# Peptides against a protein of PDB entry 3J47: the designs that were tried, part 110

Target 1, 121 residues: chain A of PDB entry 3J47
Amino acid sequence: IRLTNQLKSLKGLQSKLKDVVEYLDKVINKELPINHTILGKLQDVFNLLPNLGTPDDDEIDVENHDRINISNNLQKALTVKTNDELMVIYISNLVRSIIAFDDLIENKIQNKKIQEQRVKD
Target 2, 69 residues: chain B of PDB entry 3J47
Amino acid sequence: YEEKEESNLAATKSMVKIAEQYSKRIEEEKELTEEELKTRYVGRQDPKKHLSETADETLENNIVSVLTA

## One batch from the design tools (peptide; made by RFdiffusion4, then SolubleMPNN)

Design b2_p24_4_s2 (from b2_p24_4, 16 letters changed)
Fold by OpenDDE base, seed 4:
Structure b2_p24_4_s2 (fold): chain B 121 residues (1-121), chain C 69 residues (1-69), chain A 24 residues (1-24)
Amino acid sequence: as target 1 above (121 residues)
Amino acid sequence: as target 2 above (69 residues)
Amino acid sequence: LEKFLESQLRSLKELLEMGEALLK
């Protein structure tokens, strides 16, 4: 469910970006007037997008290094954070899997003992 | 789209909390393993079951964290 | 980090193998 929702949101964003690009091309070609509302929304999106073109000198908040990549410069710091979080989740899943496996082994041993007792009866 | 966006925002906020809780989840898993060991020696099936359930809950939380990340 | 991940994967595989051995 969560992955499907994320994929749907990404697809929706991609479609919207494509529409904006097409609109901007028409405005540049003087085929359509500039829609200020669309431009304002685009600017808001661009401001939320980490600076793609600004060199490495942007103050990367240290706290964002441990979080998932949101976008390119901020995204690099966020990528490191996301990687760390994914690693922690992976390790946790491994540990849980090991514990679950240990329990399965014990259950199987118990089941074998029960079966052996039933065969002796 | 809006529902997914809201879910992603909630997930991002939860990620910080997950990082803090991760250490606690690891400890809970260790406790479950200790109870399993005790059950193996004492022959008490109930503590082992409880440990297994705690490990499963920890695993589920980790999966949710991965899906949120 | 990559080396650490690889080490963890090895440990997990070893634990799985031990579990399989106990199930036999």
Scores: peptide ipSAE 0.375, ipTM 0.847, DockQ to the pose 0.016; fails the geometry check
Fold by OpenDDE base, seed 5:
Structure b2_p24_4_s2 (fold): chain B 121 residues (1-121), chain C 69 residues (1-69), chain A 24 residues (1-24)
Amino acid sequence: as target 1 above (121 residues)
Amino acid sequence: as target 2 above (69 residues)
Amino acid sequence: LEKFLESQLRSLKELLEMGEALLK
């Protein structure tokens, strides 16, 4: 459900972005007048988007780099953070699996001992 | 779209909480291992079973965390 | 991180093998 919702949101954003690009292309080609409302919304989106074009923007808050990369550089940093988190989760799962396995082994050993005692009786 | 965004934000907050819980779960796992060691030493089923169950719960929580992440 | 993951994977495999041996 969560992943599906995220995918849906991304897909919707992508579609909207595509529409904006198409509109901008038509405006550039003088096929359509500049729609001020769409342009304003696009500007708002760009203002919310981390500067994709300036790799040198030092202000990429290190904390935001570790968080979910919406922008490519920010996205890259966020990807790294996500990978680190996934690794931690993976390791934790592995450790839990090992512990569970140890318990399983012990249970089997105990069961075997019980069976051996029953055969001797 | 808004609903999905809200869900994603909630998920992110949940991930932070999961990270904190993960640290706690690691400690719980260690405690379970100690109980298992004690159970091996004492030779009684009950402490070992409890340790195993706690380890399983810890594993399950980690799996859920991975799936959420 | 990769090295750590690899180490954990090895440990898991070893534990799995020990478990299989005990089941036999």
Scores: peptide ipSAE 0.384, ipTM 0.842, DockQ to the pose 0.016; fails the geometry check
Fold by OpenDDE base, seed 1:
Structure b2_p24_4_s2 (fold): chain B 121 residues (1-121), chain C 69 residues (1-69), chain A 24 residues (1-24)
Amino acid sequence: as target 1 above (121 residues)
Amino acid sequence: as target 2 above (69 residues)
Amino acid sequence: LEKFLESQLRSLKELLEMGEALLK
């Protein structure tokens, strides 16, 4: 469910971005008037989306490294954070698996002891 | 889309909380192992079962964290 | 990253094998 919602949001964003690009192309070609409200919202989104459009600025602002935000440069820092989180989850799962295995071993040992006792009785 | 965005935001916040809870989960795993160890010494099945259940819960939480991440 | 994941999977498999050996 959560992954599906994230995927849906991403698809929606992608579709919206495509629509914006198409709209901008039409405006550039003077085929459609500029919708100021949409442009204002887009500008706000672009302002909130750190430097998605400038491929050049490698400046990964180190400070936002910890927040998974949508923006590509921020997304690299966020990707690192996500990777670290995934690593933590992986390690945790491994630890749980080990503990579960240890419990299984102990259960087996106990079962063997019970069987040995039953044979003696 | 809004519901998904809200869910993603909640998930992100949950991830931060998961990082904090990770240390606690590690401790819970140790407690389970200690209970198993105690069960081995005392010969009581119940403490071992409890430890196993706690370990499983810790694993599930980690899986949920991975799915959220 | 892939190499790291593979290494971890290998380690997990080894741990499982050790546990199976202990259960025998």
Scores: peptide ipSAE 0.366, ipTM 0.844, DockQ to the pose 0.017; fails the geometry check
Fold by OpenDDE base, seed 3:
Structure b2_p24_4_s2 (fold): chain B 121 residues (1-121), chain C 69 residues (1-69), chain A 24 residues (1-24)
Amino acid sequence: as target 1 above (121 residues)
Amino acid sequence: as target 2 above (69 residues)
Amino acid sequence: LEKFLESQLRSLKELLEMGEALLK
């Protein structure tokens, strides 16, 4: 369900971007007037997108914005953060599994002791 | 699309909360292990069971966190 | 990342082996 929703969102975004490109091409070709409202919204979206440019500009404040499949340099920083989070989750799962296993072992030992007592009995 | 975005935002917030809760969960897991240890020494099954259940809950929460991640 | 995953997998296997040993 979650993955499907993400895929749907990405497809929707892709379709919208395609429509914008087509619109811009028509405007460049003087076939249609510029829709200022749509263009303004697109500009806002682009301003929110991290600059996909080459790594040279030092000052990309790695604002900790999480999971967005944001392209290029910001994506790398976000990928590192995501990897760290996944690592923590993985370690936690391992610890839980170990505890559960220890409990299972203890239960087995107790069962064995009960069986041994019944045989004596 | 909006519902999915909202779900993702909620999941992200949950991950931050999970990171904080993770420390607490680790402590809870340790407590369960101590109870299991105590149960091994005392030979009482009930404390061990409770510890195991808490460990399982902690594991489930971690799995959900991974899936959210 | 791969090394980390391998390390974790090894740890899981060790835990599993410990559990099996306790069951025996």
Scores: peptide ipSAE 0.371, ipTM 0.842, DockQ to the pose 0.017; fails the geometry check

Design b2_p24_4_s3 (from b2_p24_4, 13 letters changed)
Fold by OpenDDE base, seed 2:
Structure b2_p24_4_s3 (fold): chain B 121 residues (1-121), chain C 69 residues (1-69), chain A 24 residues (1-24)
Amino acid sequence: as target 1 above (121 residues)
Amino acid sequence: as target 2 above (69 residues)
Amino acid sequence: LESFLDSLLRSSKAKLEMYEALLK
């Protein structure tokens, strides 16, 4: 479900970006006037996107390094952070699996003891 | 799409919280393992079950964290 | 991250020891 929603969001974003590109091409070709509202919204989206190109804002790069895949340089940092988080989650799952395995072993031992007792009775 | 984006944002925030709570969850898992060990020695079934349940909960939380990450 | 990994390693080790004890 969550992955499906993320994929849907990405597909929606991709479609919107395609529409924007098509719109920009039409504006460049003077087929349509510039829609200021759409451009403003796109600018807002770009401003909300991690700044791929400004290495100088060290603070923003560091904060975004810890967050999910943001585009280009900031995206690379975010990718690293995401990988680290995934690794932690993987290790945690492994630990839980080990604990569950321990419980299964204990249950098996108990069951064996119960069976042995039943044979003795 | 917007609902999914909101869900992804919420999931990301949850991942940060999960990362902070991860150490605590690991500790809880260890406690469950210790309880299982104690249960093996003491022969009390209930502590072992509780440990297993806590371990399962910790695993589930980790899985959710990975899925959110 | 490192502290988390260390905690996981310790937990895994404890579990392994428990399994070994169970197998004996």
Scores: peptide ipSAE 0.494, ipTM 0.860, DockQ to the pose 0.017; fails the geometry check
Fold by OpenDDE base, seed 3:
Structure b2_p24_4_s3 (fold): chain B 121 residues (1-121), chain C 69 residues (1-69), chain A 24 residues (1-24)
Amino acid sequence: as target 1 above (121 residues)
Amino acid sequence: as target 2 above (69 residues)
Amino acid sequence: LESFLDSLLRSSKAKLEMYEALLK
C-alpha cells in the first residue's frame, strides 16, 4: 500500500511535469497564452525543487529527508543519508537476531540440563 | 496522490522518530544483553526470558523501521 | 554504532560459550 501510494504520487508528478513542459512549449511557439496560475504553481514547485544542475553548490541545505525522490544532486546526498539510515537499521536487525540466537542457545542449554536431571532421577 | 503524499510525510516523520527510537532501542538492547549476562550468571530463566523478549521487541521495531524506510 | 556492535558480539559470544559449557 505505502509503496503503491508513493509510486502513484511519483506518476502524478511526472504527468504534471510533462503537461507543464508541453504547455511551455506551446507558449514559446505562441500557440497558447500563458496560464498565469499554472505558472505560479510551477514556480513554487521549482523553488521547492533542489537545483538539479551542478554538483558543487554546497549551499542548498535542502531539508534532505523529505524530497530524496525529486532532485538528483540533492537526491544523491539524500540517498547517502538514506543509505546510512538503512545500514543502521540493518545492523540493528542483525543485533536483534544475534540476541535472539543467544537466547535460543540458552534455552537449548537449559533444556539439556533439565533432561540430564531427569535421567539422574 | 494526496493520500500517498500524506503517507510519505508520515513515513518520513516516522523515520526521524525511528532514528531517535533507534538510539533508545540500542540502549534497550544493551540492557537486554546485560540482563542476559546476569541471567547466565544467576542461571535463572526469568531474567533471561525478559532479556530475550526485549531483544525480540527491539528486533521487531527495527524490522518495522526497515519496512517503513 | 561500533560500540553497539561490539556489545552485541560480546553478548553473542558469551551465550555461545554458555551453550558449549552446557554441552560438555
Scores: peptide ipSAE 0.476, ipTM 0.852, DockQ to the pose 0.013; fails the geometry check
Fold by OpenDDE base, seed 5:
Structure b2_p24_4_s3 (fold): chain B 121 residues (1-121), chain C 69 residues (1-69), chain A 24 residues (1-24)
Amino acid sequence: as target 1 above (121 residues)
Amino acid sequence: as target 2 above (69 residues)
Amino acid sequence: LESFLDSLLRSSKAKLEMYEALLK
């Protein structure tokens, strides 16, 4: 459900952006007059979007350019953050698995000891 | 679309909370490991069991975190 | 994180040794 909603939102945004780009191209080519209402809405969208173009935020290391063609430094930073979070989750799961395994071993050892004691009785 | 966006925002906030919980769980896991070590030295079953249970809970929480991520 | 992993590995090894001892 959550993933589906995220995809839907992303698709909707993508469609809207495409429409805006198409409109802007037509205006640039003088095929259509400038629609102030559309431009205003677009500006609102840009204002809601974190300033993807502000160069002043910290040295986003150029090296991660290869994976996500997300042109905007902010999106790259968000991707890195997401990857780090996933890594932490993975490590945590691994640790838990090891602990569970250790407990299993201990349980087996205890069971064997109990069985040996029963045989002696 | 708006509903989904709101859900995503809520999820992001939840992830931050999960990260904090995860840090706490890691510490709990470490404590359990230490307790297990102590139990091995003392040779008593009860502390080991408790450590195992805590480790299992930590694992479960991590799995849930992965599933919710 | 690394220290935690090392501790976990050490614990796992100790448990394994205990299990091996029980099997003997």
Scores: peptide ipSAE 0.466, ipTM 0.846, DockQ to the pose 0.013; fails the geometry check
Fold by OpenDDE base, seed 4:
Structure b2_p24_4_s3 (fold): chain B 121 residues (1-121), chain C 69 residues (1-69), chain A 24 residues (1-24)
Amino acid sequence: as target 1 above (121 residues)
Amino acid sequence: as target 2 above (69 residues)
Amino acid sequence: LESFLDSLLRSSKAKLEMYEALLK
C-alpha cells in the first residue's frame, strides 16, 4: 500500500513535470504568452526541488544529514541519513530474528523434554 | 496523488520518530533475551514467552519503520 | 547511531549465548 502510494505520487509528479516542460517549450516557441502564475508555481516547484544543477555546491546543511533523500545534492546528505536509518532498521530486524530464533530453539528443547517424559510414561 | 503525497509526508515524519524509538526497541529486545536466559536457567517458560513477545513486537516495529522508510 | 549499534550488538551476543545454552 505505502509503496503503491509513493509510486502514484511519483507518477503524478512526472506527469506534471512533463506538462510544465511542454508549456515552457510553447512559450519559448512564442506559441503562448508567458503566464506569470504558472511560472511562479514552477519557480516554487524548482525551489522545492533539490538543486539538480550544481553538484558542487558543498553547502550541505549538516542538520538534514539524518533525513531521507529529498534532493540530489541535498539528497546526497539525505541519502546518507536514509542509508543510516535503513541500516538501523536492518540491524534491528536481524536482532529480532536472532531473538525469534533463540525462542524457537528453546521451544524445540522444551518439546523434546516433553516427548522424553511422555515416552517414560 | 494528493492522498499519496500526504501519506508520504506522514511516513517521513514517522521515520524521524522511529529513529528515536529504535534505541528503546533494541532495549526491549535485550530484556526479552535476558528473560529467556533466566527462564532457561530456572526452567520457567513464562519469562521466555514474554521475552519472545517483546522481541516480536520490536521486530514488527522495525518492519513498519522499514516500510515507512 | 553508534549507541544503537552497540546496543544491537550486545543484544545479538546475549541471544547467541542463549542459543548456545539451549544447544548443551
Scores: peptide ipSAE 0.492, ipTM 0.858, DockQ to the pose 0.017; fails the geometry check

Design b2_p24_5_s1 (from b2_p24_5, 11 letters changed)
Fold by OpenDDE base, seed 4:
Structure b2_p24_5_s1 (fold): chain B 121 residues (1-121), chain C 69 residues (1-69), chain A 24 residues (1-24)
Amino acid sequence: as target 1 above (121 residues)
Amino acid sequence: as target 2 above (69 residues)
Amino acid sequence: TKELIEGLERQIKASKLLSEILKE
């Protein structure tokens, strides 16, 4: 469910981006006038979007090293944060699995003892 | 799309909180393991069960965190 | 009980793999 919602959101963004590109191409070709309102909204989206266009390492916001991957350049720093978070989740899952395994072993030992007692009766 | 975006934003905010709660979840898991060990020594099944339940809750929270990630 | 143990072992392996990915 969550993954499906994320994929749907990403697909929606992709479709919108495609529409914008098509619009910009038409404006460049002088087929349509520049709609300043759409362009302003697009600029706002681009400002909110991680700078996908400049692969320059200089825009790595160090403050976001502890946050989930939002974007490719900011995403390097955010990737570190996401990796750290995933690591924590992974370790926690591992620890929980170990505890559950320990409990299972003990339950198995107890069940064997109960069966041995029943055979003696 | 908007509903999914809102859900993703909420999930992202939850992930920040998960990092803080993770340490607590690890401690809860440790407490369950200690209770299991005590149960093995005393031969009382109840403390072991409680430890197992706390470990399961910790695991579930981690799974939710992974899915949010 | 055996199936539960096998499930936990798979989770531990998956967790180890995730840890390796996170270290990169």
Scores: peptide ipSAE 0.497, ipTM 0.869, DockQ to the pose 0.020; fails the geometry check
Fold by OpenDDE base, seed 5:
Structure b2_p24_5_s1 (fold): chain B 121 residues (1-121), chain C 69 residues (1-69), chain A 24 residues (1-24)
Amino acid sequence: as target 1 above (121 residues)
Amino acid sequence: as target 2 above (69 residues)
Amino acid sequence: TKELIEGLERQIKASKLLSEILKE
């Protein structure tokens, strides 16, 4: 469910971006007038998005290196942080698995002792 | 889209809470291990079962955390 | 953790804005 919702949101964003690109191409080709309202909203979106395309964003990437994945270039630096968090989660899962195995071993030992007692009776 | 976005926002907020809860979960896991050790000594199955259940719950929470990350 | 939440909040705001643009 969660992954599906994330994918749906990404698909919606992708579709919108495609529409904007198509509109911009038509404006560049002088086929359609510039819709100032759409462009203004798009600019607002870009201002809220971390700079994905400018190589000059390296400085912003460095400050956000310790932050979790928001967008692709910033996401690369943020991927490091995400990887660290995932590593912690992984270690926790391993510890839980080890505990579960210890319990299973103990249960087997107990079952064996019970069987040995039944054979002696 | 809105429902998905809301779910993602909730998940992100939950991740912050999970980091705090993670420390608590580690402690709960340790307590379970101690109870298992005590159960081995006392020979009672009930404390061992409780420890196993707590370990399983901790594992489930970690899996949910991974899926949320 | 706080920085991550702030990042996610920004993404949500951006997504909402994008959704509004799609509705028009």
Scores: peptide ipSAE 0.456, ipTM 0.839, DockQ to the pose 0.548; fails the geometry check
Fold by OpenDDE base, seed 3:
Structure b2_p24_5_s1 (fold): chain B 121 residues (1-121), chain C 69 residues (1-69), chain A 24 residues (1-24)
Amino acid sequence: as target 1 above (121 residues)
Amino acid sequence: as target 2 above (69 residues)
Amino acid sequence: TKELIEGLERQIKASKLLSEILKE
């Protein structure tokens, strides 16, 4: 469900972006008048998008660190943070798995002991 | 789209909470391991089972966290 | 017991893959 919703959102964004590109091309070609409302909204979206183009290292605004894959430079820092979180989750899963295996081994040992006792009886 | 965005926001907030809970989960896992070790010495099946169950719960929570990230 | 082990192995593999992705 969550992944499906994320995918749907991404697809919606992709479709919208495509429509904007097509619209901009038509405006450039003077085929359609400029829709000022759409352009204003698009400009707002671009202003909210982390600067994809210029890898100016310095002003990685810390606020967008939680947004995984949106824009490349901010995306790199966010990717590092996401990687760290994923590593923690991974380690936790490994530890839990080890504990579960230890319990399983002990259960098997106990079961074998019970079987051996039954055979002696 | 809005519903999905809301779900993603909730998931992100959950991840922050998971980071805090992670430390606690590690401690719970350690406690389970200690109980298992004690159960090996005492030969009592019940404490070992309880430790195993807590470890499984901790594992499940981690898996859910991974699926959420 | 076997199913539990298989589940754990799958988790370890998934975790390893995740770790590799994170290293990249």
Scores: peptide ipSAE 0.491, ipTM 0.860, DockQ to the pose 0.022; fails the geometry check
Fold by OpenDDE base, seed 2:
Structure b2_p24_5_s1 (fold): chain B 121 residues (1-121), chain C 69 residues (1-69), chain A 24 residues (1-24)
Amino acid sequence: as target 1 above (121 residues)
Amino acid sequence: as target 2 above (69 residues)
Amino acid sequence: TKELIEGLERQIKASKLLSEILKE
């Protein structure tokens, strides 16, 4: 469900970006007037997006560059953070699987003991 | 799309909390393993089952956290 | 029991793959 929602959001964004590109191409070709309302909303969206292209905002720690192949400094930082979180979740899942396996082994041993007892009776 | 974005935002906030809770979940998993070990010694099926259930819950929470990340 | 073991083996393999991805 969550992944599906994320994919749907990404698809929606992709569609919107495509529409914007098509609109910009039509404006460049003087086929359509500039829709200032759409442009303003798009600018707002870009301002809310991690600064992918502005190197000048000093606050984005360059060190976040290596962890997340995010092209933009803020996006890279977010990707690194996401990778770290995924690692933690992965380790946690592994630990849970180990515990579940231990319980399975114990259950198997108990079942074997019960069967051995039934054969002796 | 907006509903999905809201869900993703909520999930991201949950992931931050999950990072903090991760250490606690690991400890809970260890406790379950200890209870299983104790159950092996005591011969009671119930504590072992409880440990297994808690381990499963910890695993599920971790999976949800990863999916939210 | 066999199905549970097979499930755990699959999870361990998935975990190894995730660990490899995280190391990149």
Scores: peptide ipSAE 0.488, ipTM 0.867, DockQ to the pose 0.020; fails the geometry check

Design b2_p24_5_s2 (from b2_p24_5, 12 letters changed)
Fold by OpenDDE base, seed 3:
Structure b2_p24_5_s2 (fold): chain B 121 residues (1-121), chain C 69 residues (1-69), chain A 24 residues (1-24)
Amino acid sequence: as target 1 above (121 residues)
Amino acid sequence: as target 2 above (69 residues)
Amino acid sequence: RKELEEGLERQIKASKLLREILKL
């Protein structure tokens, strides 16, 4: 369910981006007037997105969270943060697995004691 | 689209909350292990069962976090 | 932690804007 919802959202975004590109091409060709409202909102979204294209040196600001698909340099720093988060989740799962095993061992010991008592009666 | 985006946004917010809750969940898991130790001494099944159930809930929450990341 | 949280808030804002654009 969750993955299907994410895929549907991504497809919707892809379709919208395609429509924007087609609109921009028509504006460049002077076929249609600029829709200032849509372009303003799109510019606001691009200003909130990490700069994917500028290789300029200094502020590799790692901060833009869409970790999976976007740009190699931002990906390196996002990869470090992802790796740290995955490590924490992995350790948590190990700890829970250990507790579950301890409970299983104790349940087995109790079951064995109950069987030994039934054989003595 | 909106329902899925809302679910993804809720999932992302949940990841931040999960990082904070992770430390708390480890503490809750330790408390459960202590109750299990106490149950080994008392020989009563009930406290140990409650410990096991909370450990399982903690595990399920981590799996959901991994599936969300 | 703080930088991660600030990053998540920015993503939430970007997602809201994207949703508004998709409704148009």
Scores: peptide ipSAE 0.422, ipTM 0.833, DockQ to the pose 0.595; fails the geometry check
Fold by OpenDDE base, seed 2:
Structure b2_p24_5_s2 (fold): chain B 121 residues (1-121), chain C 69 residues (1-69), chain A 24 residues (1-24)
Amino acid sequence: as target 1 above (121 residues)
Amino acid sequence: as target 2 above (69 residues)
Amino acid sequence: RKELEEGLERQIKASKLLREILKL
């Protein structure tokens, strides 16, 4: 369910980005006036997105290279944090999988014991 | 789209708490494994099934946390 | 931890803005 919702949101964003590109192409071709409202909102989104474009703000600590490259400077720091969080979640999933396997093994042992009792009767 | 965005927002809000929840979930998972071991000795199927279900729920919550990160 | 929380809040704000854009 969650993955499907994430994919649906990503598809919606992709469709809208395509509409913006088509609009920009029409504006460049002088077929339509610039929709200042859409451009303003898109610009606000780009400003809220981790600064992809300007490498000039000095806080690019080079050390965070190993944490999955989320888009440019702020995204790199977020990527580092996301990688640590993903690692924790991966370990948690591994532990849950181990517990689930232990339960499956025990269920199999119980089923075998029930079958052995039925063969003796 | 709206339902997914609401889910992503809820997930993002939970992200700060994920580290604390992770430690708690690991402890809950450990308790479940110990109960499963106890159930193996007691021979009662029901406690073992409950342990497995809780471990699966703990795993699912961790996967959801990873997907939100 | 704090920096991650601030990053998450920014992502939430960006997601809200993206939704608002999607409603246009």
Scores: peptide ipSAE 0.478, ipTM 0.852, DockQ to the pose 0.693; fails the geometry check
Fold by OpenDDE base, seed 5:
Structure b2_p24_5_s2 (fold): chain B 121 residues (1-121), chain C 69 residues (1-69), chain A 24 residues (1-24)
Amino acid sequence: as target 1 above (121 residues)
Amino acid sequence: as target 2 above (69 residues)
Amino acid sequence: RKELEEGLERQIKASKLLREILKL
């Protein structure tokens, strides 16, 4: 369910971005006027999206290493942090799984003992 | 689309909270393991069951965290 | 940890903007 909702949102965004690009191409060709409202919102998104186009700001990369994959250089840094967070979650799940298995084994041993007692009675 | 975006926003907020809770959940998992060990030693089934239940809850919370991430 | 929380807040803001874009 959650992944499906994220994928649906991403597909909707992709479609809209495509429409914006097609509109921008028509504006560049002087076929249509610029939709200022769409362009302004897109600019706001690009400003919140880590800079795709400037590889040269190495200093901003260091602070952004800790966030999730939204956009290129900052996105690489963000990817690393997301990977680290995912790794921590993975380790936690593994530890919980081990504990649950230990309890399952113990429950199985206890059930076996109870069954052996019932056979003796 | 809107429902999914709302769910994703809620998920993102949950991730921050999960990061903080993660350390606490690790400690809760340790407490469960200790109770299981004590239950093995004392021969009481109840502490072992409680340890197992808290470990399972901790696991579920981590899975939800991964799915949110 | 603090940087991670700040990271998550930015993602929430970015997600909100994406939602506004999707409504258009």
Scores: peptide ipSAE 0.464, ipTM 0.846, DockQ to the pose 0.575; fails the geometry check
Fold by OpenDDE base, seed 1:
Order: sequence, then C-alpha cells, then structure tokens
Structure b2_p24_5_s2 (fold): chain B 121 residues (1-121), chain C 69 residues (1-69), chain A 24 residues (1-24)
Amino acid sequence: as target 1 above (121 residues)
Amino acid sequence: as target 2 above (69 residues)
Amino acid sequence: RKELEEGLERQIKASKLLREILKL
C-alpha cells in the first residue's frame, strides 16, 4: 500500500513537472505572460519539495542569482532539517537494535546457566 | 493522487507526533536497559523480560516511523 | 543539531553497555 502511494505521488509530481516545463516554454516563447499565482504555487511546491531541484535551471541569467541563492539556501536548510530527522530515526533504530542484542546475549547467558544447573543435578 | 496526498499529510502529522514522543521513547529504552543490568546482577528473570519487550515495542515504533518518513 | 548529537551520545552509551555485556 505505502509503496504504491509513493509511486502514485511520484507520477503526479512528474505530470506536474511536465506541465511546468510546458508553461515555462510558453513563457520563454512570449506566448503567455508570467502568471504570478502559478509561480507562487510552484514556489510553494518547491518549498514543500526541498530536493526536487529541476537540474536544468543552471543556465538562468546572473540577475536571478540572489533568488536562486535564497531558494538554494532554503533548500539546503530543508535538506539539513530532513537529514537531521533521518539521522535521529537511524540512531533510534540502532539503539533499539543494541537493546535487542543485549537481551539476546542475556537470554543466552541465562540458557547457559540453566544448562549448567541441569548438568549438576 | 488526492487520497495519497491526504495519507501523506496524515503521515506527516504522525511524524511530528512521533518526534515529540521520541524523547520519551529514548527514556523508556534507557530505563529498560538499567532494569536489564540490575536483573543481570540480581539473577531475577522477570524485569529483564519486560525490558526486552519494551525495547522491541520501541524498535517497532521507530521502524513504522522510518517507513512513514 | 543538538538533538542529533544527544542521539549519537545515547548510541555510544548503548554500544558501550552492549560491549560490557558481551564480555560477560
């Protein structure tokens, strides 16, 4: 169920990305004016999707460098936050694994003691 | 798509709640480890078993959290 | 960051405890 939902979300994102590319192409060709509402929603989507950098926008002219840097800094900050959350989860899993191993060792020691008692009796 | 988006939103809210409970889970895990250590010295089986069970529950909750993340 | 560092310290403590248990 969960993997299927992730795949469906990814397909929806891919469709939206295609629509954005088509819109950007129309804006570049001066067929459509820049719609601020669409750009705002796109920016919100990008803010919610910290690492889905469109790889192709490396060539957008020097004057937008500050906005791209703000977006990259926000993206970097969100990436750092996500990395911190993932690290906490990873550490928690490791700690639980360590406890489970400790219990296994203790159970083994107890079983050995029980066996030694049975041999003495 | 909408049903999955709603499910992801619910999962994200659950993750925030998990993060708030994370500190509590760590303390529970620590208490269990201390009881296990004490039981190892005292030779009583019962506290160690309870500690193991709570550690397993804590592990399962983290796995579910990783899966929801 | 601080929470992550505290998490790492907890893991190190748990690992040390496990190592002590393995020696017994």
Scores: peptide ipSAE 0.426, ipTM 0.840, DockQ to the pose 0.017; fails the geometry check

